# Peptides against a protein of PDB entry 3OGK: the designs that were tried, part 138

Target 1, 307 residues: chain A of PDB entry 3OGK
Amino acid sequence: ATPDRLSRRFPNLRSLKLKGKPRAAMFNLIPENWGGYVTPWVTEISNNLRQLKSVHFRRMIVSDLDLDRLAKARADDLETLKLDKCSGFTTDGLLSIVTHCRKIKTLLMEESSFSEKDGKWLHELAQHNTSLEVLNFYMTEFAKISPKDLETIARNCRSLVSVKVGDFEILELVGFFKAAANLEEFCGGSLNEDIGMPEKYMNLVFPRKLCRLGLSYMGPNEMPILFPFAAQIRKLDLLYALLETEDHCTLIQKCPNLEVLETRNVIGDRGLEVLAQYCKQLKRLRIERGADEQGMEDEEGLVSQRG

## One batch from the design tools (peptide; made by RFdiffusion4, then SolubleMPNN)

Design b1_p21_5_s2 (from b1_p21_5 with M1R V12I I17L H20V)
Fold by OpenDDE base, seed 2:
Structure b1_p21_5_s2 (fold): chain B 307 residues (1-307), chain A 21 residues (1-21)
Amino acid sequence: as target 1 above (307 residues)
Amino acid sequence: RKRELPTEPPLIDLEDLEYVE
């Protein structure tokens, strides 16, 4: 569809989702300038789609100018912005969004690539927003944002239910978890093994309603931190966990209410058998191949056609 | 290990699983 045809047919459109590049366009597998630009769509939104509250760009090229135009055109009427696997913008574009769209409820940059200039966008969001329900910059590389701003967001946004982050040290998020009283979903962070302090994370207190979880770099030594609330867990993202087949079996047995599992091929046929035995509420299963498949010729840790 | 984005389709992607008793 063309932007002009969309506005003529649907002048009262409330939600727009655009898909551009294929998955292979990510991480310089093909030129970054290949695929769809959002510019003509943002122009049309600004001029003719005055009821639009939700925008989802997936695998699109998005510039700071595009974000600035969108922010000014929709202002406090914009409730959802998802930059899903997008590229071409900087943190200045994000700053424009959070400055002008002060009532935004969902902000997503998951798997997007961008140039990071500073952490001002998250600070500005923390200072102005009280409406956030979903914040997601999972699988991004922010180095200049502050975990203290995330804590401020949690204190000010009482409806905050889902937060996905990059590589924050989990211990730096203690204040965030304490403030995020209604949080149901958390993904990301970084668990860093310390051989000299095996109990480094044992005193970590999670939000009481947490039931969807994906801790990055969680190994078997850290896994026990989940056991007190494992029966409450409904979704697990183990894609970036450091669990072997046996560790998967141990954890899955403790999660009888699991509905969604995302993991790697390391779960193996044994893990799938345990999953089928203990997780009778399972609705979705996603298994990625994982990077380690090239080396493990061993029968353990592979999903076969029998599973 | 650093988190890496998947470059290939998932091996298994099942939705709406139902258990027949």
Scores: peptide ipSAE 0.071, ipTM 0.719, DockQ to the pose 0.702
Fold by OpenDDE base, seed 5:
Structure b1_p21_5_s2 (fold): chain B 307 residues (1-307), chain A 21 residues (1-21)
Amino acid sequence: as target 1 above (307 residues)
Amino acid sequence: RKRELPTEPPLIDLEDLEYVE
């Protein structure tokens, strides 16, 4: 569909989702430019889609100019912006969004590729937003944002329920977790092993309502931090955990209310058996390939095609 | 191991699982 055809047919459109290139582009099956630019859509939004409050761009090219135009056109009417696996923008574009869209509830940049100029966008969001419910920059590379701004967001946004971040050291998020009293979902961070301090993370206090979790680089030494609330866990993202098959079994047994599991092939047939035995509420299972599967044909941690 | 994005389709992607007791 073209933008102009959409606006003519649906002038009162409130939610728009545009999908560009599929996952297959990541392994060079589809050209990178497939899916196109959001520019013509942003133009149409600005001119004709005055009721639009939710925008989701998936795998599209998005420029700072596009974001600026969108921000100014929708302003406080924009409740949701999802830049899902997009590219072409910088943090200046994000700054424009959070500056002009003061009532944004959902801001997502998950797996997007961008140029980071500064951390001003997160600071601006922290200083002025009180409406945020979902913040997601999972699988992004921010080096200039402050965990203190994330804490401020948690303090000011009482409806904040889901936060997914990049590689923040988890200990820097202690203040955030304390402030985020209504947080139900957290993904990302970075757990860094310290041989000299094996219990480095054992005193982490998570929000009481936390039930959807994905801690990056969580190994067997860190896994016990989940045990006090494992029974309330409904979703686990173990895609970036450093757990072996037996560790998966141990954790899964402690999560009888698990509804969604995302992990890698390391779970193995044994892990799947344990999952089936203990997790009777499971609704979704996603198993990705391991990075090292090409080299370790002989590891017990493989899911057979029979499963 | 560094956190890397999956570039291949998942091995398993099951939704709406129902368990028969």
Scores: peptide ipSAE 0.117, ipTM 0.755, DockQ to the pose 0.774
Fold by OpenDDE base, seed 3:
Structure b1_p21_5_s2 (fold): chain B 307 residues (1-307), chain A 21 residues (1-21)
Amino acid sequence: as target 1 above (307 residues)
Amino acid sequence: RKRELPTEPPLIDLEDLEYVE
């Protein structure tokens, strides 16, 4: 489809999702620039799609200029922006979005590649936004943003229900969790094992409504922090947990209301059996092959076609 | 361990699971 054909056919379009590069690009099977540029679409949005409130770019090349144009064109009418696995922009582009789109409800940069200049975009969001419901920069590397800005967002955005982040030390997010009273979903962070302090994280207080969770680097020593509310967990992202097969079995048995599980092959046939036995409300299962599993062909943590 | 982006399709991707009694 071309941008001009879209606007002519759907002048009242409210939501747009564009897909660029196929997953094959990850294997260098196609040139990096094949994913397509959002520029012609942003131009069309600016000129002809005056009711557009939701934009989702997936595997597209997005420049700061594109983001700036989009931000100015839609301003407070933009409710959702998803830069899903996109590239080509810097934090200046994000700053433009949050500066001009002060009523944005969903902001996603999951798995996007960008140049980080500063943390101003998150600070600006914290200072001016009260509408945010979903913030997702999962699987990104922001080193210049502040956990305090995240806490401020939680305090100011009463409808904040889902937050996915990169590498924050979980203890730095204590204030965030306290402020995020309506939070239902959290993914990311960083749990860092301390042999000298095995109970380092045991006093973490999670939001009362938390039911969708994925803590990065959660090992068997940290896993017990979930047990007090395991029965209310509906979704688990264990892709980046440090759990072995037995740990999976232990956790799954405590989550009888689990609806969505995302994990690695380490769950094994045994974990799948336990899942089938205890999780009768399961709606979605995704199992990835971990890079570390290439050497584990002989370990019990393999999923066969029998499961 | 560092988080790694999945490079390959998932081994299992099941949606809308229904249990028949």
Scores: peptide ipSAE 0.087, ipTM 0.730, DockQ to the pose 0.728
Fold by OpenDDE base, seed 4:
Structure b1_p21_5_s2 (fold): chain B 307 residues (1-307), chain A 21 residues (1-21)
Amino acid sequence: as target 1 above (307 residues)
Amino acid sequence: RKRELPTEPPLIDLEDLEYVE
């Protein structure tokens, strides 16, 4: 009913965004099956929304069959697919998308849950796509994809400006960073502690235009790798960084052009004071609760109600 | 080391911040 009503009202719709679940679903407050299946929407897209080039499913149930149907229906006309916090598909569905939608510019599956069968979808994307601008599988668990395919994507997609990934060892992405000459945003990776080589990341070279960054597991020993371009940073995602309050203060002081900060409670009131002092261009601030900080309300390094 | 999704709403979620001199 709803899909049909939409197509009748907006037959020339170019962009569709569907939200299936409230934010509370992320916190296990809403059952996983609550919300909507994309199937009826994919059917409607296939039949009646023939100008649709951008699809954003947020917290929807998406099957491989749905993805396959969407891919075949829109083919190279599909420029954007965002599977935002979706579930129900496997990497076979992703493979279908990248196989049939070879002109896709934005592919997102951030925070989606899926069954991983293989890394073929990323390989196929690497082999055939030259249009990609945004690739985002942040907060996903891909174990079977190759960082070499990511490098190939960077080499072939000259308009690639934003890449968010899972837990690739950051050193395996050296080739990617060298190839991604126009990259402005990078999130994810994995900085792994090596007691024997504390400086293992110090020679990491980032793309010259990089200004939005979130390195997972970045600790105080790795943080200095940002200092050469800290004044260029506009957005920091420190949610999964391993920085304490003092580390936050140190980094924030070096980022006077920071516009967006996402971090954990560990920033503390001190970090917020430093942020207010040095980051006069700040537009967005998000402070999440740290898992390790629960129950320590009176401990130093927490954000208080006054902050 | 593991990235975990938040299980609670953020403590602070501010947008369109402005500064007064």
Scores: peptide ipSAE 0.082, ipTM 0.732, DockQ to the pose 0.819

Design b1_p21_5_s3 (from b1_p21_5 with M1R L5R V12L I17L H20V)
Fold by OpenDDE base, seed 2:
Structure b1_p21_5_s3 (fold): chain B 307 residues (1-307), chain A 21 residues (1-21)
Amino acid sequence: as target 1 above (307 residues)
Amino acid sequence: RKRERPTEPPLLDLEDLEYVE
């Protein structure tokens, strides 16, 4: 479909989702001439889609100019922006969005590639937004943003229910977790093993409603921090955990209300057996390949076709 | 270890699982 045809057919469109190239093409430099640019769509949105409140770009090329035009055109009417696996923008584009769209409820940059200029976009969001429900920059690399701004967002946005972040040290997020009283979902962070201080994370206080969780680099020594609320866990993202088969079995046994599990092949047939035995509410199971599968001939930790 | 995206399709992707007693 062309942008002009869309606006003519659906002048009152409220939600737009555009999908670019398939997953396999994400690793190749997107040829400049590939129709993956959002520019013509942003032009059409600005001119003719005045009711649009939700925009989702997936695997698209998005420039700072595109974001600035979108921000100014939709302003406080924009409720949702998802830059899902997009590229071509900088944090200046994000700054424009949060400056002009002060009532945004969902802001997602998950798996997007961008140039980081500064942390001003998150600071501006923290200073002016009170509407945010979902913040997601999972699988991104921000080095200049502040955990304090994340805490401020949690304090000011009472409807904040889902936050996914990059590689923040979890101990730097203590203030955030304390402020995020209604948080139901958290993914990301960084658990850093310290052999000299094996209990450094045991005093972490999570939000009381937390039930969807994916802690990055969580190993067997850190896993016990989940045990006090494991019975309320409904979704686990273990794709970036450092758990072996036995660790999976231990954790799964403690999560009888688990509905969604995303993990690696390391769960093995044993982990799947435990899952079937203890998790009767399971609705979704996703098993990704491990990075190390090329080398481990060890038969015990692989999901066989017999399961 | 850095978080690396899965580059290959999932081994298993099941949705809407129902348990029949």
Scores: peptide ipSAE 0.262, ipTM 0.814, DockQ to the pose 0.724
Fold by OpenDDE base, seed 4:
Structure b1_p21_5_s3 (fold): chain B 307 residues (1-307), chain A 21 residues (1-21)
Amino acid sequence: as target 1 above (307 residues)
Amino acid sequence: RKRERPTEPPLLDLEDLEYVE
């Protein structure tokens, strides 16, 4: 579809989702330069889509100018912006969005590639937003943002239910977790093993409603921090956990209400058997290949066609 | 270790699993 056709056909459009590249592009099957720029769409949004409140760009090229135009055109009417696996922008573009769209409820930039200039965008969001429900910059590398701003967001946004972050040290998020009383989903962070202090994370207190979780770099020593609330876990993202097959079995047995599991091949046939035995509410299972598992089809701890 | 995105399609992607009693 062309932008002009869309506005003519749907002048009262409230939600727009654009896909610039197929899924295969994620696996280097299609050149990265293939796909569309959002510019013509942003122009059309600005001119003709006055009721648009939700925008989702997937695998598109997005410039700071595009974000600035979008922000100014929709302002407080913009409730959702998802930059899903997009590229071409900097944190200046994000700053424009949060500056002008003060009632934004969902801000996503998961797996997007960007140039980080500063952490002002998150600070601005923390200072002025009270509407945020979903914040997601999972699988991104922000080095200049402050966990204190995330804590401020949690205090001010009472409806905040889902937060996915990059490589924050989990202990830096203690204040955030304490403030985020209604948080149901958390992904990301960084668990850093300390051989000299194996109980480093044992006193970590999670939000009471937390039921969807994906802690990055969680190993068997950190896994016990989930046990007090494992029975309420409905979704686990173990893609970036450091769990072996036996660790998977241990954790899965403690999660009888698990509905969604995302993990690596290391779960193995044994882990799948345990999953089938203990997780009778499972609705979705996704198993990715391990990073180093190319070619080891016959090793213990791999998922076979028998599982 | 850094978080690395999967470079290949998932081995399994099962949705809407239903258990028949």
Scores: peptide ipSAE 0.248, ipTM 0.810, DockQ to the pose 0.800
Fold by OpenDDE base, seed 5:
Structure b1_p21_5_s3 (fold): chain B 307 residues (1-307), chain A 21 residues (1-21)
Amino acid sequence: as target 1 above (307 residues)
Amino acid sequence: RKRERPTEPPLLDLEDLEYVE
């Protein structure tokens, strides 16, 4: 549907999800000819969709001007913004969003590509937002944001339940984890192995309600940090973990309440057997291909199609 | 290893698994 047709049909639309590229295109909402730019939609939102609280752009081109217009048009009425695999904006656009949308509850930019100018957007969010429930910049590369701002957000946003981040060193997030008392989900970070300090992360304290987790670069040496609360884990994202088959078996066995597992084929048939044996509440299983398998047919870590 | 999201379809994607008791 064209933006104008959408507003005419649904003047009271509260939630809009736009998908730019066809694989997951919402049926007939975006004509192929629209090039994936959000600009026409933002114009329509600004003019005619005054009740819109939730916006989800997926695989769209989003400019800073688009974000600025959206931010000003919806202001404190905007509760959710998801820039899912979007491109074309900078951190200035994000700054505009958090500056004008002070009551935003969900801010997502997972897998979006952008130009990073500074860390002001996260600082502004930390200084002014108390409503945030979900913050997700998973699989992004922010080098200029401060973990202290994330801690401030956790302290000020009592309803913060889900946070997904990029490559923060996990030890820099100690303050964040201490402040995020209601956090249920955490993904991202960076676990950096130190051969000289094998217990580097053993004193890491996680939020007590944490049950959905995906630590990046978690190897077998770091994995034990999960064991004290493994029984409460309901979702694991192991896509970016550095675990072998046996490590998967060890961890899965300790997670009897696991509902969602995302991992790589390194889990193997053995890991799947262990999963079936110990995780009777499993609702979703996603197994991705290993990054290295284009070259080494190491037979032992492959999930067979026969299962 | 760099944190790169898989670009290929998953080998397995099972949703709404119901365990028949």
Scores: peptide ipSAE 0.263, ipTM 0.817, DockQ to the pose 0.591; fails the geometry check
Fold by OpenDDE base, seed 3:
Structure b1_p21_5_s3 (fold): chain B 307 residues (1-307), chain A 21 residues (1-21)
Amino acid sequence: as target 1 above (307 residues)
Amino acid sequence: RKRERPTEPPLLDLEDLEYVE
């Protein structure tokens, strides 16, 4: 569909989702420049889609100018912006969004690639937004943002229920977790093993309502931090955990209310058996290939096609 | 280890699992 046809057919459109590059582009099966620019869509949004409150760009090229135009056109009417696996923008574009869209509820840039100029966008968001419900920059590399701004957001945004972040040291997020009283979902962070201090993370206090979780680099030594609330866990993202098959079995046995599991093939057939035995409420299961396993088809830790 | 997104399709992707009692 063309932008102009969409606006003519649906002048009262409230939600728009655009998909650019197919998944095959992620595997270098198509040129990187294939996918489409959001520019013509942003132009149409600005001119003709006056009721649009939710925008989702997936695998699109998005410039700072596009973001600036969108921000100014929709302003406080924009409730949701998802830059899902997008590229072409900088943190200046994000700054424009948070500056002009002060009532934004969902801001996502998961797996987007961008040029990071500074951390001002997160600071501006922290200073002026009280509406955020979902913040997601999972699988991004922000080096210039402050965990203090994240804490401020948690303090000011009482409806904040889902936060996914990059490689913050989890101990730097203690203040955030204390402030985020209504948080139900957290993904990301960084757990860093310290042989000299094995209990480094044992005093972490998670939000009481936390039930969807994906801690990056969580190994078997850190896994016990989940045990006090494992029974309330409904979703686990173990894609970036450092758990072996037996560790998976141990954790899964403690999560009888698990509804969604995302993990690697390291779970193995044994882990799947344990999952089937203990997780009777499971609704979704996703098993990705391990990074190291391009060559090990025959090792015991692989999910066999025996289903 | 650095977080690496999957570069291949998932081995298994099941949604809307229903258990028949």
Scores: peptide ipSAE 0.267, ipTM 0.816, DockQ to the pose 0.783

Design b1_p21_5_s4 (from b1_p21_5 with M1R E4Q V12L I17L H20V)
Fold by OpenDDE base, seed 5:
Structure b1_p21_5_s4 (fold): chain B 307 residues (1-307), chain A 21 residues (1-21)
Amino acid sequence: as target 1 above (307 residues)
Amino acid sequence: RKRQLPTEPPLLDLEDLEYVE
């Protein structure tokens, strides 16, 4: 469909989702220019889609100019922006969005590729937004944003329920977790092993309502931090956990209310058996091919076609 | 090991699982 055809047919459109590249494509496998630019759509939004409050771009090219135009056109009417696996923008574009769309509830840049100029966008969001419910920059490479701004967001946004981040040191997020009293979902962070301090993370306090979780680089030494609330966990993202098959079995047994599991092939047939035995509420299972398949020759860590 | 974006489709993606007791 063309933007002009859409606006003519649906002038009162409130939600738009555009998909560019195919699901199976990664940025390294498909040229960045494949899938299309959002520019013509942003132009149409600005001119003709005055009721639009939710925008989801998936695998598209998005420039800072596109984001600026969108931000100014929709302003406080924009409730949701999802830049899902997009590319072509910088943090200046994000700054424009959060500056002009001060009532935004959902801001997502998950798996997007961008140029980071500064951390101003997150700071601006922290200073002015009180409406945020979902913040997601999972699988992104921000180095210039402050965990303090994330804490401020948690303090000011009472409806904040889902936060997914990049590689923040988890200990830097202690203040965030304390402030995020209504947080139900957290993904990302970075657990860093310290041989000299094996219990480095044992005193982490998570939000009481936390039930959807994915801690990056969580190993068997860190896994016990979940045990006090494992029974309330409904979703686990173990894609980037450093758990072996037996560790998966241990954790899964403690999560009888698990509804969604995302993990790697390391779960193995044994892990799947344990999952089936203990997780009767499971609704979704996603198993990725781990990078480890090339290095771990151990047959026990593979899911067979029989499982 | 660093987080890397998956470059391949998932090995398995099951949705709407139902368990028969």
Scores: peptide ipSAE 0.124, ipTM 0.746, DockQ to the pose 0.736; fails the geometry check
Fold by OpenDDE base, seed 2:
Structure b1_p21_5_s4 (fold): chain B 307 residues (1-307), chain A 21 residues (1-21)
Amino acid sequence: as target 1 above (307 residues)
Amino acid sequence: RKRQLPTEPPLLDLEDLEYVE
């Protein structure tokens, strides 16, 4: 569809989702020569789609100018912005969004590539927003944002239920977890093994309602931190966990209410058998191949056609 | 090990699993 045809057919459109290139083209991000630019759509949104509250760009090229135009056109009427696997913008574009869209409820940049200038966008969001429900910059590389701003967001946004982040040290998020009283979902962070301090994370206190979880780099030494609330877990993202087949079996046995599992091929047929035995509420299973398949010829840790 | 973006389609992506008792 063309932007002009969309506005003529649906002048009262509330939600727009645009999809660019398929997943296979994402490794080098969207090539700059690909025609997946949002500019024509943002122009049409600004001029003719005055009831639009939700925008989802997937695998699109998005410039700072596009974000600035969108922000000014929709302002406090914009409730959802998802930059899903997008590229072409900087943190200045994000700053424009959070400056002008002060009532935004969902902000997603998952798997997007951008130029990071500073951490001002997250600071501005922390200073102005009280409406945020979902914040997701999972699988991004922010180095200049502050975990203290994330804590401020948690204190000010009482409806905050889902937060996915990059490689924050989990211990720096203690204040965030304490403030995020209604948080149900958390993904990301970084668990950093310390051979000299095996109990480094044992005193970590999670939000009481947490039931969807994906801790990055969680190994078997850190896994016990989940055991006190494992029966409450409904969704696990183990894609970036450092668990072997036996570790998967141990954890899965403790999660009888698990509904969604995302993991790697390392779960193996044994892990799938344990999953089928203990997780009778399972609704979704996603298994990625993982990077480690090239080396382990061993029968253990591979999903076969029998599983 | 750093988190890496998936380069290939998932091995399995099963939705709406139902258990037949």
Scores: peptide ipSAE 0.098, ipTM 0.728, DockQ to the pose 0.713
Fold by OpenDDE base, seed 3:
Structure b1_p21_5_s4 (fold): chain B 307 residues (1-307), chain A 21 residues (1-21)
Amino acid sequence: as target 1 above (307 residues)
Amino acid sequence: RKRQLPTEPPLLDLEDLEYVE
């Protein structure tokens, strides 16, 4: 499809999703430079798609200029921007988005590659946005953003229901969790094991409505922090947890209402058996093979055709 | 351990699971 054909056929388009690269690009099956630029689409949005409120770019090249043009063209009419596995922009582009689109409800940069200049974009979002419902920069490398801005967002955005982040020490997010009273989903953070303080995280208070969760680097020592509300968990992302097969079994048994599980091959056939036994509401199962498993061929944590 | 992007397709990707009694 071409941008001009789209606008002619659907002048009242509300939502647009573009895919610039196939998944094969992630696995070096095609050159990294093979992909679409969003520029011609942003031009068409600016000129002819005046009712567009939701934009999703997947695996596309997005420049700061593209983001700036989009931001100015849609302004407070833009409710959703998803930069899903995109590249080519800097935090200046993000700053433009949050500066001009003050009513944005969903902002996603999951798995995007960018140049980080500063943390101003998150600060600007914290200072001016009260509409945010979904914030997702999962699997990104933001080193210059402040957890205090995240806390401010939680305090000001009463409809905030889903937040996925990169590497924040979970203890730095205590204020965020306290402020995010309506939060239903959280992924990311960083749990750091301390041999001298095995109960380092036991006093964490999660939002009462939390039911979709993925804590990065959660090991068996930290896993018990979920037990008080395990029965209300509907979705688990264990892809980046440090759980072995037996740990998976332990946790799954405590989550009878689990609907979505994402994990690694370490779950094994045993974990799948336990899942089938205890999780009768399961709707989705995704199992990845982690790079760390390239040597664990002798471990029980292998999924066969039996599971 | 550090978070890593997937290097291969998922082993399993099952959606819309229904249990028949």
Scores: peptide ipSAE 0.113, ipTM 0.736, DockQ to the pose 0.762
Fold by OpenDDE base, seed 4:
Structure b1_p21_5_s4 (fold): chain B 307 residues (1-307), chain A 21 residues (1-21)
Amino acid sequence: as target 1 above (307 residues)
Amino acid sequence: RKRQLPTEPPLLDLEDLEYVE
């Protein structure tokens, strides 16, 4: 009913965004099956929304069959697919998308849950796509994809400006960073502690235009790798960084052009004071609760009500 | 440490911040 009503009202719709679940679903407060299946929407897209080039499913149930149907229906006309916090599909569905939608510019599956069968979808994307601008599988667990395919994507997609990934070892992405000459945003990766080689990341070279960044597991020993371009940074995602309050203060002081900060409670009142002092262009601040900080309300390094 | 999805709402989520001299 709803899909049909939409197509009748907006037959020339180019962009569709569907939200299936409230935010509370992210916290396991809502059952996984609550919300909507994309199937009826994919059917409607296939039949009646023939100008649709951008699809954003947020917290929807998406099957491989749905993805396959969407891929075949829109083919190279599909420029954007965002599977935002979706579930129900496997990497076979992703493979269908990248196989049939070879002109896709934005592919997102951030925070989606899926069954991983293989890394073929990323390989196929690497082999055939030259249009990609945004690739985002942040907060996903791909174990079977190759960082070499990511490098190939960077080499072939000259307009690639934003890449968010899972837990690739950051050193395996050296080739990617060298190839991604126009990259402005990078999130994810994995900085892994090596007691025997504390400086293992110091020679990491980032793309020259990089200004939005979130390195997972970045600790104080790795943080200095940002200092050469810290003044260029506009957005920091420190949610999964391993920085303490003092580390936050150190980094924030070096980022006077920071516009967006996402971090954990560990920033503390001190970090917020430093932020207010040095980051006069700040537009957005998000502070999540740290898992390690729960129950330590009276401990230094927490954000208080005054902060 | 492992990346984990948040289990609770953020402590703070401010947008469109402005500064007054």
Scores: peptide ipSAE 0.115, ipTM 0.741, DockQ to the pose 0.804; fails the geometry check

